Peptides against a protein of PDB entry 4GXB. Designs and how they scored, part 2

Target 1, 277 residues: chain A of PDB entry 4GXB
Amino acid sequence: VPTEEVSLEVLLSNGQKVLVNVLTSDQTEDVLEAVAAKLDLPDDLIGYFSLFLVREKEDGAFSFVRKLQEFELPYVSVTSLRSQEYKIVLRKSYWDSAYDDDVMENRVGLNLLYAQTVSDIERGWILVTKEQHRQLKSLQEKVSKKEFLRLAQTLRHYGYLRFDACVADFPEKDCPVVVSAGNSELSLQLRLPGQQLREGSFRVTRMRCWRVTSSVPLPSGSTSSPGRGRGEVRLELAFEYLMSKDRLQWVTITSPQAIMMSICLQSMVDELMVKKS

## One batch from the design tools (peptide; aimed at target 1 V204 C209)

Design b1_p8_3_s2 (made by RFdiffusion4, then SolubleMPNN; from b1_p8_3, 5 letters changed)
Fold by OpenDDE base, seed 5:
Structure b1_p8_3_s2 (fold): chain B 277 residues (1-277), chain A 8 residues (1-8)
Amino acid sequence: as target 1 above (277 residues)
Amino acid sequence: MTFENPVF
């Protein structure tokens, strides 16, 4: 692609649009810096955020596709998909809520975290009780951003990224699940027929390894579920999990977001490595 | 691709 100046739209978690003028040849960090500059986010806070490729659903919800890598050209990455449903989103890229303290010290950082958190609650990524919801609404009405975040930090799945409904082979084969990544775990929420909502927690520190696989289902004469078009690529995330002492078991998640799940795992591992050092 | 977990 020839180097040209272009206008690039980057969305915040709440759908707020940030328009930046960049070069088509600008890499992810260059674009991130441009977004930061546009928002007046200080340079020392840029590292707490990343650019993500997402698919915007009809309801305005974001399905995370992947994190943009350093070598990527965000303009090319998004436009090459030739679909307006794909967007670039700015989101915090750390998992430990302790890092919120650094970000919240800055007005712009505070606003970004607040907007993200409000959106995550509204989208049901953060789980709230009725009473907590009332408290959050009150704080939101008062625009008490710091207090709002402090309360939010105590909530279930705060800082988690929620994926689209998918399928896992745990606890049973072809189990419908909602996967969320955060707090150094994958949370698998499931509702089996006639049962209450259950959650399985898979801590990253108990995953020996994981892999992403891509397969094309063979046209087996068996009635393919009507919704999967013939020949669609099936992505799977499999991880080998320490279920008990000396007992490893593979868990496989079938999801179009398997790549993003793997990126989350790697990101959580990387953060844990930093903390260990 | 398989990723080994260094924090395992």
Scores: peptide ipSAE 0.571, ipTM 0.967, DockQ to the pose 0.973
OpenDDE base, seeds 1, 2, 3, 4: peptide ipSAE 0.566, 0.569, 0.566, 0.567; ipTM 0.966, 0.967, 0.967, 0.966

Design b1_p8_3_s3 (made by RFdiffusion4, then SolubleMPNN; from b1_p8_3, 5 letters changed)
Fold by OpenDDE base, seed 5:
Structure b1_p8_3_s3 (fold): chain B 277 residues (1-277), chain A 8 residues (1-8)
Amino acid sequence: as target 1 above (277 residues)
Amino acid sequence: PVFENPVF
């Protein structure tokens, strides 16, 4: 693509639009810096955020596709998809809520975390009780952003990324699940017929390895799951998990977001490595 | 490709 100045829209988690003037040749970091500058986010806080490619659903929810890589050209990455449903989103890119303390010290950082957290609660990514919801609403009405975040940090799945409903082979084959990544785990929420909602926690520290595979189902053999068109690429995330002492078992998640899940795993691993050093 | 987990 020829180098030219373009207007690029970057969304916050709440759908707020940030328009930046960038070059088509600007890499992810360049665009991120432009967004930060537009928001008046200080340079020392830029590293706490990343740009993500997402698909905006009809209801305005974001389906995360992947994190934009360092050497990507965000303008090209999003426009090459030739679909208006794809957006670039700014989101915090760390998992440990302790890092919120650094970000919250800055007004802009606080606002970003607040907006993200409000959105995550509204979208059901963060799980709240009725009483907690009441408290959060009260704080939101008062615009007590810091207090709101402090309460939110205590909530179930705070800081998690929730994926679209998908399928796993655990605990049973072809089990419908909702996967969420956060706090160094994959949470698999499932509801089997006639059963209450259950959650399986897969801690990253108990994953020996993982892989993403892509396959094209052969028309003749696979019962086309209702809703998958003929010839659609099937993505799977498989991880080998230490179920018990000296017992490893593969768990496979079938999801169009398998790549994003693997990115989350790597990101959580990277963060843990930083903490361990 | 299989990613080995260094924090396992």
Scores: peptide ipSAE 0.572, ipTM 0.966, DockQ to the pose 0.930
OpenDDE base, seeds 1, 2, 3, 4: peptide ipSAE 0.571, 0.569, 0.570, 0.571; ipTM 0.966, 0.965, 0.966, 0.965

Design b1_p8_3_s4 (made by RFdiffusion4, then SolubleMPNN; from b1_p8_3, 4 letters changed)
Fold by OpenDDE base, seed 3:
Structure b1_p8_3_s4 (fold): chain B 277 residues (1-277), chain A 8 residues (1-8)
Amino acid sequence: as target 1 above (277 residues)
Amino acid sequence: MTFHNPVF
């Protein structure tokens, strides 16, 4: 691609648009710095955020596709898909809520965390009781961003990334699940017919390894599941989990977001490694 | 692609 100056749109979690002038040859960090400058985010806080490729759904929600890597050219990465549904989103890129303290010290950082948290609650990524929701709304009406975040930090799945509904082979084959990544785990929420909502927690410290695989289903005969066209690529995330003493078991998640799930696992592992050093 | 977990 020839090097040209272009206008690039980057979205915040709440859908707010940030327009930046960049070169088509600018790498992910160059674009991130341009976004930070546009927002007046200090340089020392840039490392707490990342750019993500997402698909905007019909309801305006984001399906996270992957984190943009350092060597990527964000303009090329998004435009090469030739679909307006793909967007670049700025989001916090750490898992431990203790790092919120560093970000919240700055007005812009505070605003970014607040906007993200409001959006995550509205999207049902953070799980709230009726009473907690009332308290959060009261704080939102008062525009008490710090107090809002302090309450939010105590909520179930705070800081988690929620994926689109998918399928797993746990606890049984072809089980519909909602996967969320956060707090050094994958949470698998499932509701079987006639059953209560169940959650399986898979801690990363009990995963020996994981893998992402891509396959093209052969046009076998009968049941066209209506949503996947014949010949669509199937992505799977499989991880080997220590279920009990000396008992490893593979768990497989079939999802178009398998790559993003793997990126989350790696990111959680990396953060744990930093804390242990 | 397989990823090994160093925190296992």
Scores: peptide ipSAE 0.589, ipTM 0.969, DockQ to the pose 0.974
OpenDDE base, seeds 1, 2, 4, 5: peptide ipSAE 0.584, 0.588, 0.586, 0.589; ipTM 0.968, 0.969, 0.968, 0.969

Design b1_p8_4 (made by RFdiffusion4)
Pose (drawn by RFdiffusion4):
Structure b1_p8_4 (pose): chain A 263 residues (1-190, 198-221, 229-277), chain P 8 residues (1-8)
Amino acid sequence: VPTEEVSLEVLLSNGQKVLVNVLTSDQTEDVLEAVAAKLDLPDDLIGYFSLFLVREKEDGAFSFVRKLQEFELPYVSVTSLRSQEYKIVLRKSYWDSAYDDDVMENRVGLNLLYAQTVSDIERGWILVTKEQHRQLKSLQEKVSKKEFLRLAQTLRHYGYLRFDACVADFPEKDCPVVVSAGNSELSLQLREGSFRVTRMRCWRVTSSVPLPSGGRGEVRLELAFEYLMSKDRLQWVTITSPQAIMMSICLQSMVDELMVKKS
Amino acid sequence: ELTYNPAF
């Protein structure tokens, strides 16, 4: 892509706009640094956040497509799709909430975690009852951002990434499920199954050839993981999802974080 | 694409 200065909108998890001037040839880290500079996020906290390509739904919710890799050009990644529904999003990119402690030591880092947690509750990524949700919106007005976040860290599925509803062959073939990734596991809500990353020997992403539109082709995508169900018993679990690649990215990210910790 | 888990 010829080098040219452009304006790029990067959204926070709650949809707040962050406008940055970047080059069409800037890579993911360059764009991330420009966003951090605009937000006044310290350099030493940039590594706790990443940029994601998402599809914004009619209701404003985001369906995560992929985390942008180091070699990618974010301006090109989003513009090449030729659709205003696709957005670049900044979100925390670690899994263990112990890292929240490092981020919350800074006012901007705390503000970012607070903003995405509020949005996570509003969009049902964090699981609360109708009554609890009522209480939380109230506590939100009455408590500091820090106190609100400490409470949120104890809520069900805090720190998880939620995927669009899809199907899986667990427990039975073609079961409708909601899949979420977090806390070193995949959660399948059918009843529930919890599949620990450390019990996955491997996982595979498969795709059908592109098919005519039922001007975009369609592809059937699957993410299958080989799971140690019990001693010396491995079983494949298959999820059929247009977000299979994002799920694979989350599994790799969670495995990588476990290994960094182990080291 | 197939990925093997080193944390397995």

Design b1_p8_4_s1 (made by RFdiffusion4, then SolubleMPNN; from b1_p8_4, 5 letters changed)
Fold by OpenDDE base, seed 5:
Structure b1_p8_4_s1 (fold): chain B 277 residues (1-277), chain A 8 residues (1-8)
Amino acid sequence: as target 1 above (277 residues)
Amino acid sequence: MTFENPVF
């Protein structure tokens, strides 16, 4: 692609649009810096955020596709998909809520975290009780951003990224699940027929390894579920999990977001490595 | 691709 100046739209978690003028040849960090500059986010806070490729659903919800890598050209990455449903989103890229303290010290950082958190609650990524919801609404009405975040930090799945409904082979084969990544775990929420909502927690520190696989289902004469078009690529995330002492078991998640799940795992591992050092 | 977990 020839180097040209272009206008690039980057969305915040709440759908707020940030328009930046960049070069088509600008890499992810260059674009991130441009977004930061546009928002007046200080340079020392840029590292707490990343650019993500997402698919915007009809309801305005974001399905995370992947994190943009350093070598990527965000303009090319998004436009090459030739679909307006794909967007670039700015989101915090750390998992430990302790890092919120650094970000919240800055007005712009505070606003970004607040907007993200409000959106995550509204989208049901953060789980709230009725009473907590009332408290959050009150704080939101008062625009008490710091207090709002402090309360939010105590909530279930705060800082988690929620994926689209998918399928896992745990606890049973072809189990419908909602996967969320955060707090150094994958949370698998499931509702089996006639049962209450259950959650399985898979801590990253108990995953020996994981892999992403891509397969094309063979046209087996068996009635393919009507919704999967013939020949669609099936992505799977499999991880080998320490279920008990000396007992490893593979868990496989079938999801179009398997790549993003793997990126989350790697990101959580990387953060844990930093903390260990 | 398989990723080994260094924090395992």
Scores: peptide ipSAE 0.571, ipTM 0.967, DockQ to the pose 0.973
OpenDDE base, seeds 1, 2, 3, 4: peptide ipSAE 0.566, 0.569, 0.566, 0.567; ipTM 0.966, 0.967, 0.967, 0.966

Design b1_p8_4_s2 (made by RFdiffusion4, then SolubleMPNN; from b1_p8_4, 5 letters changed)
Fold by OpenDDE base, seed 3:
Structure b1_p8_4_s2 (fold): chain B 277 residues (1-277), chain A 8 residues (1-8)
Amino acid sequence: as target 1 above (277 residues)
Amino acid sequence: MVFENPVF
């Protein structure tokens, strides 16, 4: 692609549009710096955020595809997909809520965390009771962003990334699940017929290894799940988990977001390693 | 590709 000046749209978690003038040859960090400058986010806080490639759903929700890597050209990465459904989103890029304290010291950082958290609650990524929801709404009406975040930090799945409904082979084969990544774990939520909501927690520190695989299903004449076209690539995330003392078991998640799940696992591992150093 | 977990 020839080097040209272009207007690039970057979205916040709530769908707010940030338009930046960049070069088609600008790398991920260059675009991130341009977004930060547009928002008046200080340079020392840029590292707390990343750019993500997402697919916008019909309901306006974002399905996270992957984190943009340092060597990528965001303009090329999004436009090469030749679909307007794909967007670039700015989101915080850490897991430990303790880092919120650094970001919240700045007005712009505070606003970004607030907007993201409001969106995550509205989308059901953060789990709230009726009473908690009432308290959050009251704080939102008062525009008490710091107090809102402090309450939100105590809520279930605060800081998690929630994935689209998918399938796992745990606890049984072909179980419909909702996967969320955060707090150094993968949470698998499932509701079996006639049963209450169940959650399986898979701590990263109990995963020996993981892998992402891509396969093309052979045209088997049987159960085409409605919506998978013949010949669609099947992505799977598999991890080997320490279920009990000296018992390792593979768990496999079938999801178009398997790559993003793997990126989350690596990111959580990296953050844990930094804390141990 | 298999990723080995260093924090295992």
Scores: peptide ipSAE 0.552, ipTM 0.964, DockQ to the pose 0.923
OpenDDE base, seeds 1, 2, 4, 5: peptide ipSAE 0.548, 0.550, 0.549, 0.552; ipTM 0.963, 0.963, 0.963, 0.964

Design b1_p8_4_s3 (made by RFdiffusion4, then SolubleMPNN; from b1_p8_4, 5 letters changed; failed a check: a repeat of another design)
Amino acid sequence: PVFENPVF

Design b1_p8_5 (made by RFdiffusion4)
Pose (drawn by RFdiffusion4):
Structure b1_p8_5 (pose): chain A 263 residues (1-190, 198-221, 229-277), chain P 8 residues (1-8)
Amino acid sequence: VPTEEVSLEVLLSNGQKVLVNVLTSDQTEDVLEAVAAKLDLPDDLIGYFSLFLVREKEDGAFSFVRKLQEFELPYVSVTSLRSQEYKIVLRKSYWDSAYDDDVMENRVGLNLLYAQTVSDIERGWILVTKEQHRQLKSLQEKVSKKEFLRLAQTLRHYGYLRFDACVADFPEKDCPVVVSAGNSELSLQLREGSFRVTRMRCWRVTSSVPLPSGGRGEVRLELAFEYLMSKDRLQWVTITSPQAIMMSICLQSMVDELMVKKS
Amino acid sequence: EELTYNPY
C-alpha cells in the first residue's frame, strides 16, 4: 500500500471513538502506540491491550473476527473489507485478572478496564441475573470505578470473551450453544460444559471451500479440540462457528499466557 | 486445515 496519512477510528469495547492519524503503511504496534498516545496510556501499559477487528451488529454489539497480528496493517485490514460494519477495537488482551492490578495502578488503565467491564455486563458477556444487573447499575453510580471493578472481578465470566451463538457436537450432535473463552477454558452453554485448556492436546481449524452465496461466498468453519475426557481417553469436540479462527486465537493466547507464567 | 498442538 502506498504510504499516506489517514484518519483511523478505533473504538473502545463500549463503542467510544478514538480518532488517530496514522499511516496506511503503519503496522499493528504503530497504530496501538498512536491510540495509547491519544488516550494518554503509559508506554509500560500498552502490552496489556490489543487491537481487534470486529463486526459491529445493528444493536451496537461486537462480533470479534480476529486479534490483529504484528505484521498486519490495521488501516488496510479494515478498509479492504469495503464495509462500514467492520471496526477496529481496543480491548485488554490478557486472561488472568491478576494482571488487572498492574493496569489499575494508572488512571487511564483503570478507566479502560472500567469501560469495557461496564460494556461486558451490558452485553451479557458477564453473567448476572436481572436483579443483580439492576443492583450493579445502581452500584455503578454509588461506588468509585475502582470499587466497581473489584466487585466485577468476582462476577461470573468476568474476563471471558463471548462468541456469537453457534452449534457444537457436545453433548450431542448439532447442539445449539454459546461459547465463551476465559480463565484458561472454553465454556459451552447448551446445561454447561467447561473445557480446560490444559486438557486439550491440540485443536484444529477447518473450512469448506467457498460456496456460492445463499456477492459474498460462504464457508463452513469448524474448531475441533482433542480433549482429555478421562485418564487415557481423548475425545474430539467440534464447534461449528464462523468465528472458529477467533476461538483458535483465544485458545492459543490462553495457552501462551499459561506458558509465560510457567516460565 | 490448520492444526495446533498444545505445548503445556

Design b1_p8_5_s1 (made by RFdiffusion4, then SolubleMPNN; from b1_p8_5, 3 letters changed; failed a check: a repeat of another design)
Amino acid sequence: EEVFYNPL

Design b1_p8_5_s2 (made by RFdiffusion4, then SolubleMPNN; from b1_p8_5, 5 letters changed)
Fold by OpenDDE base, seed 2:
Structure b1_p8_5_s2 (fold): chain B 277 residues (1-277), chain A 8 residues (1-8)
Amino acid sequence: as target 1 above (277 residues)
Amino acid sequence: EIVFENPV
């Protein structure tokens, strides 16, 4: 692609649009810096955020596709998909809430975390009780962003990324689940017929390994699920998990977001490695 | 297929 100046739209978690003028040849970091400059985010805080490729759903929700890599050209990455459903989103890219303290010291950083957290609550990524929701709304009305975040940090699945409903082979085959990544774990929420909501917690520290597989389903005659076009690639994330002493078991998640899940796992591992050093 | 080994 010839190097040209273009206008690129980057969204915040709440859907706020940030327009930046970049070169088509600008890499992810260049675009991120442009976004930071547009937002007046200090350079020393840029590293706490990343650009993600997402698919915007009809309801405005974001389905995270993947994190943009350093060598990528965000303009090319998003435009090559030739669909307006795909967007670039700015989001925090760390897991430990302790890093919020660094980001919150800056007004812009605080605003970004606040907007993200509000959005995550509204989308049900962060789980809240009725009372907690009331408290959060009160703080939101007062525009007490720091206090809002401090309360939010205590909430279930704060800092998690919630994926679209998918299927796992745990606890049983073809089990509908909602996967969330955060706090060095994959949380699998499921409701079996006639049962209460259950959560399986898979700590990254108990995963020996994981893999992403891509397969093309053979045209089996009958049950084309209406929504999957004839040739859609099936993605799976499988991880080998230490269920008990000396008992490893593979857990497989079938999801179009398998790549993103893997990226989350790697990111959580990387952060843990930094803490151990 | 891409396999990731977990060091932690």
Scores: peptide ipSAE 0.473, ipTM 0.954, DockQ to the pose 0.910
OpenDDE base, seeds 1, 3, 4, 5: peptide ipSAE 0.470, 0.471, 0.470, 0.473; ipTM 0.952, 0.953, 0.953, 0.953

Design b1_p8_5_s3 (made by RFdiffusion4, then SolubleMPNN; from b1_p8_5, 5 letters changed)
Fold by OpenDDE base, seed 5:
Structure b1_p8_5_s3 (fold): chain B 277 residues (1-277), chain A 8 residues (1-8)
Amino acid sequence: as target 1 above (277 residues)
Amino acid sequence: EIVFVNPL
């Protein structure tokens, strides 16, 4: 792509549009800096955020595809898909809520976290009871953004990324699940027939390894997942989990977001490694 | 296939 100045749209979690003028040759960090500048986010807080490629669903929700890598050209990455459904989204890229303290000290950072948190609650990424929802709504209307965030930080799945409904082989084969990544775990929510909602927690510290597999199912040899066209690429995330002492078991998640799940795992591991060092 | 080993 020839180097030229272009207008690039970057969305916040709440769908707010940030238009930046960048070069087509600008890499991810360059674009991120441009977005930060547009928002008046200080340089020392840029590292707490990343750019993500997402697919905007019909209801306006975002299906996260992957994190944009450093070498990528965001303009090219998004436009090459030739679909208006794909967007670039700015989101916080850390997992430990303790880092919120650093971000919240700045007005712009506070606003970004607030907007993201409100959106996550509205989209059901953060799980709230009816009473908690009432409290949050009241705080949203009458209290400071900081106070809102402090309450939100105590909520279930705060800081988690929620994925689209998919399938896992745990606890049973072809089990419909909703996967969420956060707080150094993968949370698998499932409802088996006639049973209440259950959650399986898989801590990354107990994952020995994981893999992403891409395959093309044979039309005649395998039952295609409902809604998947014939010959479509199947992505799977499999992780080897320490279920108990000296007992490893593979868990496989079949999802178009397997890559993003893997990125989340790596990101969580990296963050923990930093803390450990 | 890409395999990631967890250093933790």
Scores: peptide ipSAE 0.555, ipTM 0.964, DockQ to the pose 0.898
OpenDDE base, seeds 1, 2, 3, 4: peptide ipSAE 0.549, 0.552, 0.553, 0.549; ipTM 0.963, 0.964, 0.964, 0.963

Design b1_p8_5_s4 (made by RFdiffusion4, then SolubleMPNN; from b1_p8_5, 5 letters changed)
Fold by OpenDDE base, seed 5:
Structure b1_p8_5_s4 (fold): chain B 277 residues (1-277), chain A 8 residues (1-8)
Amino acid sequence: as target 1 above (277 residues)
Amino acid sequence: MEVFENPL
């Protein structure tokens, strides 16, 4: 692509638009720096955020596709998809809420975390009780961003990324699940027929390995489930999990977001590795 | 097929 100056739209988690003038040849970090500059985010806080490719749903929810890589060209990456549903989103890219303390010390960082957290609650990514919701709303009305975040940090699935409903082979084959990644785990929420909502927690520290696979289902002559178009690529995330002492078991998640799930796993592992060092 | 080994 010829190097040209272009206007690139980057969204915050709440859908707020940040327009930046960049070169088509600008890499992910260059674009991130441009966004940071536009927001007046200090350079020392840039590393706490990343750019993500997302698909915006009709309801305005974001389906995370992947994290943009360092050598990637964000403008090309988003425009090459030739669909307006694809967006670039700025989001925090760490998992440990302890890092919020560094970010919250800055007004812009605080605003970014606040906007993200409000959005995550509104989208049901962070799970709240009725009473907690009331408290959060009160703090939101008062625009008490710091207090809001402090309360939010205590909530279930704070800092998690929630994926679209998908299918897993655990606890049963073809089990509908909602996967969320955060706090060094994959949370699999499932509701079996006639049962209460259950959650399975898969800690990354107990994952021996994982893989992403892509397959094209062969048209089996039998029951075409009517909804899967002919030739759709099936993505799967499989991880080998230590279920008990000396017992490894593969768990497979079938999801169009399998790549993003893998990226989350790697990111959580990387963060834990940094903490061990 | 790429398998990611967990270093943890």
Scores: peptide ipSAE 0.453, ipTM 0.941, DockQ to the pose 0.846
OpenDDE base, seeds 1, 2, 3, 4: peptide ipSAE 0.449, 0.449, 0.165, 0.450; ipTM 0.940, 0.940, 0.836, 0.940; seed 3 fails the geometry check

Design b1_p8_6 (made by RFdiffusion4)
Pose (drawn by RFdiffusion4):
Structure b1_p8_6 (pose): chain A 263 residues (1-190, 198-221, 229-277), chain P 8 residues (1-8)
Amino acid sequence: VPTEEVSLEVLLSNGQKVLVNVLTSDQTEDVLEAVAAKLDLPDDLIGYFSLFLVREKEDGAFSFVRKLQEFELPYVSVTSLRSQEYKIVLRKSYWDSAYDDDVMENRVGLNLLYAQTVSDIERGWILVTKEQHRQLKSLQEKVSKKEFLRLAQTLRHYGYLRFDACVADFPEKDCPVVVSAGNSELSLQLREGSFRVTRMRCWRVTSSVPLPSGGRGEVRLELAFEYLMSKDRLQWVTITSPQAIMMSICLQSMVDELMVKKS
Amino acid sequence: SLTFNPAF
């Protein structure tokens, strides 16, 4: 891509706009640093956040497509799709909530975690009852951002990433499920199954050839993971999802974080 | 694509 200065909108998890001037040839880290500079996020906290390509739904929710890799050009990644529904999003990119402590030491870092947690509750990524949700919106007005986040860290699925509803062959073939990734596991809500990353020997991403539109082709995508169900018993679990690649990215990210910790 | 889990 010829080098040219452009304006790029990067959204926070709640949809707040962050406008940055970047080059069409800037890579992911360059764009991330420009967003951090605009927000006044310290350099030493940039590594706790990543940029994601998402599809914004009619209701404003985001369906995560992929985390942008180091070699990617974010301006090109989003513009090449030729659709205003696709956005670049900044979000925390670690899994263990112990790292929240490092981020919350800074006012901007705290503000970012607070903003995405509020959105996570509003969009049902964090699981609460109708009554609890009522209480939380109230506590939100009455408590500091820090106190609100400490409470939120104890809520079901805090720190998880939620995927569009899809199907899986667990427990039975073609079961409708909601899949979420977090806390070193995949959660399948059918009843529920919890599949620990440390019990996955491997996972595979498969795709059909592109098919005519039912001007975009369609592809059947599957993410299958080989799971240690019990001693010396491995069983494949298959998820059929247009977001199979994002699920694979989350599994790799969670495995990588476990290994960094082990080291 | 196939990925093997080193944390397995």

Design b1_p8_6_s1 (made by RFdiffusion4, then SolubleMPNN; from b1_p8_6, 5 letters changed; failed a check: a repeat of another design)
Amino acid sequence: MTFENPVF

Design b1_p8_6_s2 (made by RFdiffusion4, then SolubleMPNN; from b1_p8_6, 5 letters changed; failed a check: a repeat of another design)
Amino acid sequence: MVFENPVF

Design b1_p8_6_s3 (made by RFdiffusion4, then SolubleMPNN; from b1_p8_6, 5 letters changed; failed a check: a repeat of another design)
Amino acid sequence: PVFENPVF

